# Peptides against a protein of PDB entry 7BBL, part 96

Target 1, 86 residues: chain A of PDB entry 7BBL
Amino acid sequence: IAQESLESQEQRARAALRERYLRSLLAMVGHQVSFTLHEGVRVAAHFGATDLDVANFYVSQLQTPIGVQAEALLRCSDIISYTFKP

## One batch from the design tools (peptide; made by RFdiffusion4, then SolubleMPNN)

Design b2_p30_8_s3 (from b2_p30_8, 8 letters changed)
Fold by OpenDDE base, seed 5:
Structure b2_p30_8_s3 (fold): chain B 86 residues (1-86), chain A 30 residues (1-30)
Amino acid sequence: as target 1 above (86 residues)
Amino acid sequence: SIAELTARFVAEAEAEIRRLRAEREALAAE
């Protein structure tokens, strides 16, 4: 029973984390998500999709301080945090 | 449309999850 290399173990760990992230995104599909943006701005929107590399958030029914956008793009760089109820 | 983006995202994410599982299984079997 040869021991798995440290590099291989790290690779598996990275893969596991990536899977967990993707599963969390899938869990958000169709749900309203609350986003905290810079300067204390908070918005809510229904999660549609993300870019798997850039992590842009494509959302619908975005509730902003000045109204509702039917469809919108939230850049990862704009987002401090987000929460949702599964 | 958002609906199309959602459907594509779900398919892509699920496919990548399968790939990642296969990767880890292959590494674990070494």
Scores: peptide ipSAE 0.629, ipTM 0.917, DockQ to the pose 0.911; fails the geometry check
Fold by OpenDDE base, seed 2:
Structure b2_p30_8_s3 (fold): chain B 86 residues (1-86), chain A 30 residues (1-30)
Amino acid sequence: as target 1 above (86 residues)
Amino acid sequence: SIAELTARFVAEAEAEIRRLRAEREALAAE
């Protein structure tokens, strides 16, 4: 059997990471997620979807200090981190 | 709507996952 090239191995590794990431997003669907935004702002919302390039997070029931937004868009650049309970 | 976006996202993500698996399997078989 032929030796797999380093490039091929790296490509497979990248593919695996991408898959793992997508699976994590899928696991979040319908669940409330806590988002840490800039300036120490934290919000909670139900995860709906992202763009496949993960430019935007589409969420529902976004809890803000002012109230709850039924639907909202969070730009990835606005998000420092997020956590959720599966 | 968010619901529609969710459905589309799920379908696209699952399709991409399948593609990624096939890619890795093909590379591993070389």
Scores: peptide ipSAE 0.630, ipTM 0.917, DockQ to the pose 0.875; fails the geometry check
Fold by OpenDDE base, seed 1:
Structure b2_p30_8_s3 (fold): chain B 86 residues (1-86), chain A 30 residues (1-30)
Amino acid sequence: as target 1 above (86 residues)
Amino acid sequence: SIAELTARFVAEAEAEIRRLRAEREALAAE
């Protein structure tokens, strides 16, 4: 049996990481997520969806420091990190 | 609507996961 090339191993590793990421997103469906944005801004919102290419976050009930927005789009570039409770 | 976006996202993500698994399995079998 032929040994897998280094390139192939790296490709499988990347695929595994991508899958893990996608599963984490799926786990957030229906849950409130806390987002850390730039300049220390933190918001919470119910996760709706992302686009798998640009990774925009479509959320509902966005709680901002100044109020709640029913539906919102959070650009991936604006997000530093996010957490949620399963 | 967000609900519709969610449904599409779930379907797409699950499909991609299946694709990624198939890819990884195919690579491992080489």
Scores: peptide ipSAE 0.629, ipTM 0.916, DockQ to the pose 0.906
Fold by OpenDDE base, seed 4:
Structure b2_p30_8_s3 (fold): chain B 86 residues (1-86), chain A 30 residues (1-30)
Amino acid sequence: as target 1 above (86 residues)
Amino acid sequence: SIAELTARFVAEAEAEIRRLRAEREALAAE
């Protein structure tokens, strides 16, 4: 049996991390997520989907300081962080 | 609709997870 190369091990590790990320996104489906935006603004919305390469968020029932949007797109460039209760 | 986007996202994410697993298994078998 040949020993797996360091590069191969690193590639597998990257794949594992990517899978964990995807599973975390899947876990958010249908749940309300809190998003922290610039200037300390926080909004909440129900997670629908993301753009897997750019991490754009497609959400529903977006609660903003001035009202609720039934459906919305949150660009990753607008988001500092997000959290949710599983 | 968001519902349609959600369904597509779930399918794509699950497919990618399967591909990632296959990749790791193939690398481990080398």
Scores: peptide ipSAE 0.627, ipTM 0.916, DockQ to the pose 0.900

Design b2_p30_8_s4 (from b2_p30_8, 10 letters changed)
Fold by OpenDDE base, seed 3:
Structure b2_p30_8_s4 (fold): chain B 86 residues (1-86), chain A 30 residues (1-30)
Amino acid sequence: as target 1 above (86 residues)
Amino acid sequence: SIEELTRQFVAEAELEIRELRELRAELEAE
């Protein structure tokens, strides 16, 4: 009976979390996402892509109070939270 | 373009997911 080392268990856990994160991002492709930004600003946009290492969000049809941007970059540091309907 | 970025993102994410699955499978087998 072999026992997995603590390091191996942690590695599996990290891998699982990363996979879940990536799958959640993939689930957003083709969907409108609602982003909550600082100071109560909320915007909606269609998810395009992220930088997997930086988590910048590349989006299209960004709806803001002052208009719609065809394409935009939302930096991770600007985002408090986001939600979408699968 | 966003369209191209999306394609690249999907491909990269799916590749990494496969690699993560393989890694986890290898660790589970130990």
Scores: peptide ipSAE 0.619, ipTM 0.921, DockQ to the pose 0.881; fails the geometry check
Fold by OpenDDE base, seed 2:
Structure b2_p30_8_s4 (fold): chain B 86 residues (1-86), chain A 30 residues (1-30)
Amino acid sequence: as target 1 above (86 residues)
Amino acid sequence: SIEELTRQFVAEAELEIRELRELRAELEAE
């Protein structure tokens, strides 16, 4: 049959990237994640959920240098990077 | 609660993943 068009290839690529992103988020559920924030601030928290439009991270047991916050909201704009152990 | 938000998030994410896989399957069949 005919080869896939460029537009359909791009659509498939976008869909694949979105799926990989969602799977990565699901992999973090129930795990402690290390977040790097502005000015070198690093915190750790258990990942709960995000807005799927990548607006906010909802976390629990947020560990900061000055104490632990049971529940917290981390804005995506405040996060430089994050890592976790699977 | 965070627990409820987590359940809702997981359900929505898994649903979207299924939809994305179906979309790619449809495109591959063309």
Scores: peptide ipSAE 0.619, ipTM 0.921, DockQ to the pose 0.847
Fold by OpenDDE base, seed 4:
Structure b2_p30_8_s4 (fold): chain B 86 residues (1-86), chain A 30 residues (1-30)
Amino acid sequence: as target 1 above (86 residues)
Amino acid sequence: SIEELTRQFVAEAELEIRELRELRAELEAE
């Protein structure tokens, strides 16, 4: 049998990584996520959704140092990292 | 609403995951 082309292998690899990413997002559904923003600002919010292309985060119950927002949009450009407890 | 966005997101993500799995399966079969 013919060996899979390099391009095909790369495509499979990209597909696998994309699936892993999507699954990680799905795992956050219904959970509180901790976001690290610029300059060390940290917030927590319940994950609602993202834009699959840009990864803007639509969240609820956003806890900030100055208060809580019922619903909020966290832009990808503002996010350094995020973690959550499964 | 966030609830609606969540439903849409889940549906879209799950659909894409299925497509990605099918793609990989097809590539592996070659």
Scores: peptide ipSAE 0.619, ipTM 0.921, DockQ to the pose 0.917; fails the geometry check
Fold by OpenDDE base, seed 5:
Structure b2_p30_8_s4 (fold): chain B 86 residues (1-86), chain A 30 residues (1-30)
Amino acid sequence: as target 1 above (86 residues)
Amino acid sequence: SIEELTRQFVAEAELEIRELRELRAELEAE
């Protein structure tokens, strides 16, 4: 019945945001994701995994302007945004 | 392989989600 501290509330909020992020990643597993990169470049690939700390994306069937890469790494620093259909 | 990375990722993500939920539950119970 003790009053939750502001710090505890902030911890819960941060935890909730992290969980939401992780769930969004899990939702992408096996799905094709469209990535917007620098200079307006757009690519599509099937999501495989990420580095949970750095958020590097490990993908398959990466469609680029010059062809398809079976497996590829998309660094977080390369990505402006991404979207997918659940 | 991507397949193996996917399996490992899913396991790690699901584990962390459980830990995060437990953390929030513990904080809420204070």
Scores: peptide ipSAE 0.619, ipTM 0.921, DockQ to the pose 0.862

